# Designs tried in a protein design run: peptides against a protein of PDB entry 5Z08. Part 332

Target 1, 168 residues: chain A of PDB entry 5Z08
Amino acid sequence: RQKDEWAKKTSSLMKQLDWFIGEHLGAMLAAEELGGPVVGELMEIDPDDLSAGFNAHGKLKKATSQPDLDRRQRRIDDIWGPQDEQGQAHKRKRGADEALAASAEMRDLIEQLMNKLVEAGGDNSATYVEIPRESAAARFLVRSKVAMFHPNDARRLRLVDFGRDLDD
Target 2, 222 residues: chain B of PDB entry 5Z08
Amino acid sequence: GLPRLIDAIEEASKIPAKRRQTPIKPTIEKLTTHLYTHGASPDSLLRLADLLTLRNHLDQASLAAITRNLYPSSTVSDEVVLRFIGALGHGQLKPTLALQALFLRWLVMVYHLLENPGVLGQVYGVLFDLLDTAAIRPQLCHLLALVTRRKHVRPFRIQAILTLSRQTGGDPNLTGLLRVFKNYYPEIIVGDATKGRASAFKHPDPQWRQHLDEIQQRRSEA

## One batch from the design tools (peptide; made by RFdiffusion4, then SolubleMPNN)

Design b2_p30_1_s3 (from b2_p30_1, 16 letters changed)
Fold by OpenDDE base, seed 3:
Structure b2_p30_1_s3 (fold): chain B 168 residues (1-168), chain C 222 residues (1-222), chain A 30 residues (1-30)
Amino acid sequence: as target 1 above (168 residues)
Amino acid sequence: as target 2 above (222 residues)
Amino acid sequence: AHHQLAEDTLRKLIEEIQENIAKMEKLEKE
């Protein structure tokens, strides 16, 4: 009975997570991937700062290069700027496709991270997922403090285990 | 050290300013300088929380100065949190609403250092019932935005926020909190409740955050 | 501003999911 209630609650939360990713987060992640505004506390993160990655503590590395403000503005304008009706339709379609892709990437990444955490059975070394790139999704998870990069390998990401911190 | 400064302030806090042999301001300045440089240990935080939340003869400027420099050097205990929560609301024995707003802001800024973030979830009702208090509402909504879990999102609270939002002409902070609720219940219509933009709860003080990080980092290296 | 809310939302959802999973696992071990 209690197990069924927790299972139902977990399923409901998973549906909410899926909805949140699809309806809210995907578009913002897509905007970040396209060089738009960053999803996170640091709305002022320069795309170049994003390219520098995160340190072992999940903090954004300062990009050594001055952000090409013009390039960023162009990308923002390309995403959010006024477009002709045909250009707006194509951008809306492209934006929708990119949002769907970003949503799928985030869902898949979270699923992999959760699966690895369960499979590891408490072995922290086995909890890492190999990521092909530092995506907006990966960065967002780290900024959200739900994931951490491996200290020595930014291609390895692990989920923070919130369940264990409750029993200690 | 910090304990001796707290001792001196505790003793001075028992005496009306007009009856003190020595001005307290220099000791408060030493305390705030020490807190800024080194932060406060859990024990010192508890003592300072009592000084800040209990009625004493300290002036509001001194209390505000201590609160603005209340950097934890380590974790924040449930007891410290509960002192600040217990100081909220209306009453002759309560701190000023301005000081309560600083306490709520502090709790937001140190939320990630709480030993048990769940303690705030236990007092969620107490916090939520204070949303009608305009002077603390911005920081209260921000704290609730951090604390809110699905278990807290109840129909009566949804309706309470919607009602209060209408009554306030769409307070952006209430709209922001309602957006947090909408994450758990997508069927919540935020737009009908609010003519205004939702507040996005940004960190209240990025410089304070950076300085806190520096204090916390020094502890991890020691 | 919208961004911090999104981060907090995601963190909360994942945290609650993990808490519920941990509770389920605890009940399965009992």
Scores: peptide ipSAE 0.356, ipTM 0.504, DockQ to the pose 0.228; fails the geometry check
Fold by OpenDDE base, seed 2:
Structure b2_p30_1_s3 (fold): chain B 168 residues (1-168), chain C 222 residues (1-222), chain A 30 residues (1-30)
Amino acid sequence: as target 1 above (168 residues)
Amino acid sequence: as target 2 above (222 residues)
Amino acid sequence: AHHQLAEDTLRKLIEEIQENIAKMEKLEKE
């Protein structure tokens, strides 16, 4: 009975985490990866805002035609095509695609981190996940104080174990 | 040392300012300087919490100065937290609302140093019931934003925030707190009241945070 | 500030998940 209640609660929390990642965090992570603000400076990044790209200061570029757009912005512009209605639709679609990709990356990373923590059986050395790069997702987890890099290897990330504090 | 300064202030706090033989201001300045430089141990924090929360003859400027320099050198005990929580609200024996706002701000800034963050979750109802007090609402919403867990997000509290938000004309701090609730219950329609700017609950004082981190680092090296 | 809210939200969710998992594991060992 009590186990079933906790299982249901855990499942509900996982759904909320998934929702939070998909509906809020994904767009912000995508913005950070695209050279936008660090996750959370803009609470609501419209996918349309992602399409406009970001200046060197992480501010949304106003749609002003200034030619000296940085190389990342060219990639964004090449991604998002001409400023016609079709180009805007392509921009919106790709912003949505980047948000989805960032959400998927965060979900996968959290899942791997949680699985490694469970598998390690209390061995902190076995809790590390190897990450291919320092992504916006990885940085966000570290800033959130839910993950830590290995002190000698920034490609190894572990989840902070909040469960151990219950047995003391 | 710090204990002797606290002793002197405790004794002076028993006496009305007009009847003190010696000005207390120089001792308060020494205390605040010491706190700024070294922080306060758990034992000293408890004694200072009593000085700040119990009715005494210390002036508001002195109490505010102590609170602004109340850097923990270590952790913050449940007992210290409960002293500050007990000091909240209306009453002739309670600190001023201005001082209560400083206490709430302090709790926000030291939240990561609590020995048991769960203690604030246990008193969540007490904190939540004070949201109608406009003078402390900004800091109270920020603290609640830190403390709120799924167990605290109840239909009656959702409705209470929505009602209070309407009554206040969309207080951005209430909107911010409701956004925290929405993270747990996506179905919360933050209606037209949330067309307003939500408070983002930024750290109240980045310089204070940096200085706290420096004090905390010195202890980890000792 | 929005950073902190998102960070805090994620932390809270992960903490609560881990706490519930730990409680479940404790009951499985009993």
Scores: peptide ipSAE 0.370, ipTM 0.515, DockQ to the pose 0.246; fails the geometry check
Fold by OpenDDE base, seed 5:
Formats: sequence, structure tokens, C-alpha cells
Structure b2_p30_1_s3 (fold): chain B 168 residues (1-168), chain C 222 residues (1-222), chain A 30 residues (1-30)
Amino acid sequence: as target 1 above (168 residues)
Amino acid sequence: as target 2 above (222 residues)
Amino acid sequence: AHHQLAEDTLRKLIEEIQENIAKMEKLEKE
């Protein structure tokens, strides 16, 4: 009975997390990945605003042009391309697609982090997920104090274990 | 040192201003200068919290000046938090609503330094029941936005905020708090009465934050 | 502040999920 209640509650919270990622966080993560403001500087980046451009003041300093940034920047430029009605519809669709992709990346990363925490059985060394890149999702988790990078390897991320603090 | 300054202020706080042999202002200025430069230890924070929250003969300007310079050099204990929460509301023994707003603002600004952020969740009901107090509502909504968890988002509280939002003509801070609630209950309809832009709950004082960070960094290097 | 709200929301959700998982695990060990 109590187990079922906690299971239901956990399921409900997971649904809320999925909803929060999809409806609020994905667009902001996409914006950050696209060289927009850091997640949350703009509360409501409408996916439509992702299609409208970050004005010159939202320019995070030019991190050095890694070629993959150029592809995303080209995607931004394509999102910011000519104001024709068809161009705006394509921009909105692309903004929505980037928000969906960012949402999926965040969901997957959280899932991996949670799974590794469970699998580690208390071994902190086994809780690390290897991340292919420092994504907006990874940075957001760290800023949120939900995850931590490995002190010696920024490609390794672990979830903070909030559950153990209850047993002490 | 800071303890001696606190001792002097504690003794002066017991005496009406008209009966003090020496002006307290120079001692308050020394205290605030010390706090600005070094911050307050957990022990000093508790003593200062008592000076700020308990009824004494300190003037409102002095209390406000101490509160504005109340930089923690370390963590903020549950006891300190509970002193400030216990000082909220209406009553002759309570601090002024203006000072209460400063306390709530302070709690927002030091939230990341709380030893146990969960303590605020335990007193959530006390905080929530003060939302009708217009003078503290902006800071209270901001604090509640930080504190709110799924367990706090109850149907009666949803309805209470919706009702209060209608009564206030859509206070942006209440709308902001409803958005926080909506993260837990997507089905919450922020009705037409909340057409107002929700408060962003921005950091109340970026300069204060920067100075706090400098104080905190000096401790980590020592 | 908006950063903080999103960050706080995510933290809160994950914290509560982990707390519930820990409670479930505790009940399974009993």
C-alpha cells in the first residue's frame, strides 16, 4: 500500500518533470545552444522567439568557433533568414524542432543520470555519465545544483544524491 | 571585534533612546561597516537576528541598516531562519511590515546559504497565510517561489491564490507564484483575471549578491 | 531570477523524485 503510493507519486513527479522539460525548459535550452541567453534569463522564450533572433545584447561572448557551433549558428542564421511568410513558418518550425531536440537531450541526460545513480548502489565513482559535449542541458543541471562534473573530467557528470541525505 | 559591537548594541537595545547616555548610531555604523567588510558568522547572525526580530528600543533606521548589511560569512542556520519567520505577521510584538519585507528579501538573497532549505518548507503554511498582507507580498511570493514543492501545492492553496489574485486585480507576484504551482499542476488555469505579466522573481539586489559572493570567497580561501 | 526559477523548479522535482525513490527503497528493505 505505502509502496504503491510512493510509486504513484514518483510517476506523477516524473510526468511533471517531463512536462516541465517539454513545455518550459526545452525552448530555453535550445536558445542557449543557439547562442542565446543562458537558460532562465528569459523566463518565456516562446519557441517563436527562438525563430525571431537573439538581439545583440543576448550575445554571450563568442566562444571560439568550434565547427559544430558553426552548424548551429548556420541553423540560427537560417532561422533568422529572410522575413518572408514562408520563411517565418519555417523559422517557427525550426525553433520548435530545436526546442524538441533540446527537450529530448535533457530528458535522456536526466534519465541516464538517474539510472547511473540507482545502478551505482552507493559507489560515487560509478555514478558518472559520460557526456559527449558540454551541452546547455549539462550546464543547466550543474547550475541547478542537480548534477556535478567530475573534478578532473568535464566529460563526466553525476547526479547529486538527494535521497541519501535522508538516511543520515 | 564583531561580538563586542553586538554586546554594546544589545545593551543599548534594552534602553529607550532618550535614556541612553551615549548615542548608538556610531556603534551601529561600526557594526554595519564590519558586516560589510567581513560578514557575520553563524553565531553573530543568530544574535543579530534576535536584535532584529525581538522587540527592543532600537530605531527602525538602525534595524534596516543592520538588515541591509547582514552578509553571512558562512551558512545560515535553521535558528536564524526561524527567528525571521517568527517575526512575520501582524502584532504589537512583531517588527514593522517594512522591516519584515527586508527580512523576506534577505531570506531570498541568502537562500542558497541556508544549512537546511527544508526548514522553510516546514513553515510553508505560515508564509502562505501571509499572502494577503500587501506590504510583504512581493518578497513573500518570491520566497514561496523558491520554497514551493509538490507537497505544498494543495487544492485549497491553489484556490486561495486564485481568489486572492482576483481580489487584487491580478497581482503579478501572485501570478508568478501560480506559474510555480502550474509546474506541479499543469491543469491550473491561470484565468483571464491574471492577464498581468507574472513577476520574474529576479534577484532583488545584484550588487548585494556580488558583495556576498566576495565575502563567501574570502572564507573559502582562508 | 528566471534562471533561478527554472533551476529551482528542476532541482525541486529531481529532489522530490529522489526522496520518493529513497522512501520506496527503505520500505523494500523492511
Scores: peptide ipSAE 0.369, ipTM 0.510, DockQ to the pose 0.232; fails the geometry check
Fold by OpenDDE base, seed 4:
Structure b2_p30_1_s3 (fold): chain B 168 residues (1-168), chain C 222 residues (1-222), chain A 30 residues (1-30)
Amino acid sequence: as target 1 above (168 residues)
Amino acid sequence: as target 2 above (222 residues)
Amino acid sequence: AHHQLAEDTLRKLIEEIQENIAKMEKLEKE
């Protein structure tokens, strides 16, 4: 009975986490990856506002033109191309796609981190997930104090074990 | 050292300002300078929490100055937290609402240094019931936004915030707290009455945060 | 600012999930 209640509660929390990632966090993570503000400095990054792009200072650029060709900037420029109706629709779609991708990355990363923590059986060395890059998702987890980088290897991320502090 | 400064202030706090042989302001300035430079140990924090929360003869400016410089050098104990929580609300023996707002702001800024963040969750009801107090509501909503867990998001509290939001004309801090609740219960309709701009619950003082981080780093290196 | 709220929200959710998992594991060991 009690186990089933905790299982149901865990499942409910996982659904809330998934919802939070998808509905709120994904757009903010996508904004950060696109050179926008760090996740959450802007309250409601409407995925539509992601289509408005960010200046070098992480502020929403007003529409000034200059094409610095770095791959990120091209993605921004492709998001910020001419204000025709088709361009706006493509921008919105791209913003939505980046938000979905960021959400998926965060979900996958959290899942891997949780799985590694469970599999490690208390061995902290085995809790590390190897991350291909320092993503906005990874940085967000660290800033959230949910995850920690390996002190000597920024490609290794572990989940903070909040469960152990309950047994002491 | 800091303990001696606290001793001097504790003794002075027992005496009305007009009956003090020596002005306390220079000692308060030394204390605040020391706190700014080195922070406060857990023991010093407890003593300072008592000075700040218990009725004494210290002036409001001195209490505010201490609170604004109350940098923990390490962790914040449950006891320290509970002193500040116990000081909240209305009462002749309680600190002023202005000082209570500073305490809540402090708790927000040091939340990540709490030995047991769960302690605030245990007193969640006490905090929540103070939301009608306009003078502390901004900081209280911010603290509640940090403390709120699913277990706290109850139908009666959702309805209480919605009602209070309507009564206040859509206080942005209440709207911000409702957004936190919505993270746990997506079905919460933050209705049109909350057309107000939700509070972002930004860090109240980025400079204070940076300085706290510097104090905390010095301890991790020691 | 919103950072901290989102960060805190995520932390809270993960903490609470881990707490529930730990409670389940404890009940399985009993």
Scores: peptide ipSAE 0.373, ipTM 0.536, DockQ to the pose 0.245; fails the geometry check

Design b2_p30_1_s4 (from b2_p30_1, 15 letters changed)
Fold by OpenDDE base, seed 4:
Structure b2_p30_1_s4 (fold): chain B 168 residues (1-168), chain C 222 residues (1-222), chain A 30 residues (1-30)
Amino acid sequence: as target 1 above (168 residues)
Amino acid sequence: as target 2 above (222 residues)
Amino acid sequence: SHHQDAEDTLRLMIEEIQELIAKQEKLDKE
């Protein structure tokens, strides 16, 4: 009885998580991947100022035309800039597609992280998922204190085990 | 019980060791044994926090022993947290830096038991401004790594940590904290001085954690 | 802020799921 109730509750929470990822998180993650604002508290810092990055001295770089920054800014401008009606529709569609992709990436990543945690049986070394890139999804999980990067390898991510171990 | 032991220690703490009629060590040992076995209630934690943070005549070994056995049996209140935070830094009335490091370590180890983790976020500036204090920096960076949110990652703090990292020759704890900052601002260029090994901020004491979990579990079953 | 709320929401949801999984694992061992 209790087992069934917990299984049902787990299933319900998983559905809620899926909904939350799809309806709220995906668009924000997509925006971050596209060089938009980081999924986090609205800082009074203009995203454009953040996109300029920080120099080695921790100062905001003035938007100097670095080609790669220009490409991100162009993408942001291409996504959010004033476009004709057709351009807006295409941007909305592209934004929706990117949001779906980001949602799928987050879902897959969470699933992998959870599966590895279960499979590891308490072996922290076995809990790491190898990630192909440091995605917005991965960063969000880390910021949320849900996941942690391997101390020596940013390509390895593990779920924080709230049921057993804090950060071993 | 624990309250009576605390009473005895509180009274003894008012008196210089040389003027005490009875040695306090046996009472401290009873206290630490009790704490190890049963943990401390919220009320007892507050009283113990005062004993640990306020200037009194207790010896450093006793204070350290109490701190090392300061297992919460329940939650940790904001008031308890604020006692320990208020005890940080330099000053004649403040605990030793060694004891402050133990307090910070304790806060890290009990972070998941805080009634309101946000209280540490409210005092983030106070904590951050202490990063120049080398003796407490390792534990302070660990605590900040837990506490840091996007709102705390400001340009001036990024600059401050980068500057301090350079000045310290790339303290791995500062590099670890900067990595946490970079999670919120991927654009943070970790300068050459920070290319060093970042601290992983692992749990300071796995055995202490396990024992804490056992104490906490007994309460959930009661 | 709305974004911190999202981080906190996700964390709480995952924590609760993990707690339920851990409870289930305990029951499976009894």
Scores: peptide ipSAE 0.294, ipTM 0.402, DockQ to the pose 0.258; fails the geometry check
Fold by OpenDDE base, seed 1:
Structure b2_p30_1_s4 (fold): chain B 168 residues (1-168), chain C 222 residues (1-222), chain A 30 residues (1-30)
Amino acid sequence: as target 1 above (168 residues)
Amino acid sequence: as target 2 above (222 residues)
Amino acid sequence: SHHQDAEDTLRLMIEEIQELIAKQEKLDKE
């Protein structure tokens, strides 16, 4: 009885997670991959200030050459700017496709991370998933404190074991 | 019981060691043994936090021994957390920097037991401003790595940590914290500072963790 | 912030799922 209730609850939560990824997270992750704002926080920081990046001295790179700012701003404007109806439809479709792709990547990554954690049987060295790139999905999981990179290898990501870490 | 041991230590803490009628060490040993075996309740944690953070006549070895055995049997309240945070920094009334480092290490090790982890986020600025204090920096960076959210990753803090990283010759703990910041802002060009070994913020004491878990498991069975 | 809310939401969901899995595994070993 209790096992069945927990299994049902787990299944329900997994469905909710899938929904959350698809309906809320995918679009934001796609925006991040396209060079938009990192998921969800409108930093009061002028996106232009962040886009300029920080130099090795932690100072905002002075927007030196106009052309690259114009290209990124054009890209943001090209993504979000009022284009003609056909351009908007194509952008909406592209945005939807990118959101679906980002959602799929996040789902797959979470699944791999969870599976590796279960398979590792307590061996922390075996819990790492090799990631092909530092995706928006991977970064989001790390920001969420759900995953962590290997200290020496940014291509290796592992899930934080909340089940054991609560007991360990 | 634990409350009676705390009472005895509280009374002894008011009196200079040379004026005590009885040595406090045996009572401290009983306390630490009890804490190791059973952990501390929320109420006991608060009382112990006051003993650890307020200026009293307890010796540093006793304070360190209590801190090393400060296993929560339950959750850690905001009030307990704030006592330890309030004890950080420089000042005549503050605990020693060595003891502060132990407090920060403790907060790292019990972070998952905080009733409200958000309380540390509220005092983020206080913690961040202490990064220049070399003696506590390793534990501060680790705690900040746990606490940091996007809202905390501000340009002025990015600049501050980059500046401090240069001034310290690339402290690996600062590099580790910068990596956390970079997770929120991939565009952070951590120049030559990232070429250094970033500290992996590993659990500072796996044995302490395992023992904490054993204490916490007893609570779930009760 | 909306970001923090999303991060916290995901964390809580994953945490709860892992806790339930761990509880289930414990019960399956009994």
Scores: peptide ipSAE 0.305, ipTM 0.409, DockQ to the pose 0.259; fails the geometry check
Fold by OpenDDE base, seed 2:
Structure b2_p30_1_s4 (fold): chain B 168 residues (1-168), chain C 222 residues (1-222), chain A 30 residues (1-30)
Amino acid sequence: as target 1 above (168 residues)
Amino acid sequence: as target 2 above (222 residues)
Amino acid sequence: SHHQDAEDTLRLMIEEIQELIAKQEKLDKE
């Protein structure tokens, strides 16, 4: 009975987390990735400002390389630049696409981090996920105190184990 | 073409303005018009970077006009970037601080066209050590905000920004840079000095960007 | 700030999920 209740609660929270990432974080992460304000600190990102900054090629290329980070950061100025009317629709679509991409990246990263924590069985050295780049998602998790970089390797990210710190 | 205009300006730059047989202004205007219309190739960018960064007899207005119209038609090489970085700081042979601020602004605006953005990360220390220079600090903080990665956020640099922020009475650009650092170290207490307005590091010139995008688009279609 | 709220919200959600998982694992071992 209690197990089923906790399983249901966990499932509910996972759905809420998914919703929160999609509806609230995605646009902010996209803006930060595009070189807008840091998620959490500077500016309320108007979705219209996000839409304004995306250049015409809306294809979510896998942001694997530092050049792609720079390309995303390059798009800040596209986001915040003055929009002509015809450019607005394409920019809005692109903004939506980047928000979806940022949401997907965050979901995937959280999933990997959680899976590694479970698989490690208590070995902190085995809890690290290799990240291809320092993304807005990775930075947000660190700022949120949810994740930590490896002290000597910024390509390794681990989830903070909140479950163990309660038993000590 | 652009190479011939650069040749003429290079030759004129060797001669003091009072000793020139012909005014250089018309040639500068032709150059800036050409740059505005077509941009500069990587080879032309390197030559122009040398004209802008090396001591010569060109007037500050001409150098500023070239810098304001320095649209890359393609990518920006590491060599071009390093010319501008090498021109930063104090010295009798270095460009004026006003011109250095324009160079930093340019690097911010073309950051997305760098062949290797990592080159700026390699010279991060050089850039960071110039934060005490008030005249270039706004653009320098903006560039550092773009360049900063986890590897650059070190305790000594955190402390340096905090100290400089206190000394400057909370420069909003330093506060903005410290917020970027806080992305990697949430525990950074941006003390009372950060109760101030932080810079959002918005694009310095939206019109310049739009025009750059038009130049870049023409190349992708050719 | 709305942003700090987002960071705190995410942390709390992940923390609660981890706690529930840990509790479930304890029950599975009993």
Scores: peptide ipSAE 0.288, ipTM 0.387, DockQ to the pose 0.215; fails the geometry check
Fold by OpenDDE base, seed 5:
Structure b2_p30_1_s4 (fold): chain B 168 residues (1-168), chain C 222 residues (1-222), chain A 30 residues (1-30)
Amino acid sequence: as target 1 above (168 residues)
Amino acid sequence: as target 2 above (222 residues)
Amino acid sequence: SHHQDAEDTLRLMIEEIQELIAKQEKLDKE
């Protein structure tokens, strides 16, 4: 009975975590990856607004007022976008795609970190995940005090074990 | 003139190197020579900042060469500063970390020419939160050392530097930044967190400074 | 600040998940 209740609660929290990552954190992480503010200075970044870019204050530059931002995004689209006429639909899709990519990266990173913690069986040396880059996701986990870099190798990240500190 | 050189580079930047009809290297060399001799106006700086910070088909060597010769002939606008700040961090659309380190170094070297030095204080949080990025940390700490005011020195940032300093084995640049913080909060213990010597944050390129001063002096005589 | 709120939220969620996992592991060993 207790086992089933805890399993249900864990499942519920995992769903809440997934929702939090997908609905809130992904857009903010994508904003940070795109040169926006660090995650959490802007509460509500619409994925559509990610394409507009951020001013120095981390505030959304209103797309309409600065022709240069449109010129910047247009240059990115002109350089890296398909040359074909469907350009506006591709801009909105790109912001959404970046938010989805950031969400996926965060989910994958958390999953890897949790799996390594479980697999290590208490050996802290075995809890490290190799990360290809210091992503916004990795930095966010470290800032949140959820993860730590290896002292000698910034390419290795581990989850902080909160479960063991309760028994000591 | 400089605007025509920038126009040619902007057009070439849209095209992959293999598809260019003409090599861009001679135009980059003309640009860097012009910048070294005359510097860049505020308008030219903005255009060059876009070329440096936006993803394009320019090679890293060309981008680095432009950045190393990016002498302002006048002031540096907030907009130019913001282009470089917006280019910092990780991301597929962002410049390489090596190029970002050059941007931060540039901001340090031109800090006294900013139209509004307060603009960096407004983005202090963004800069501070990048301290975990090892590749840019030396230049970032130097810039933060210039920008830091009492309003930025908060308990959570003190703790963040202390934590990061422990995690990095006492990075001298973090120790240097913590010493700047200690000027505002004397109770900060620097030694226990950092076995390392603090960086003195000396000017990164005295020759570049001298040449900048010569370019700036010509403006005052004109 | 909204920053701190997202970080705190994620931390609390992960802490609670880890506590539940640890409790589950103890039950599986009894």
Scores: peptide ipSAE 0.290, ipTM 0.377, DockQ to the pose 0.214; fails the geometry check

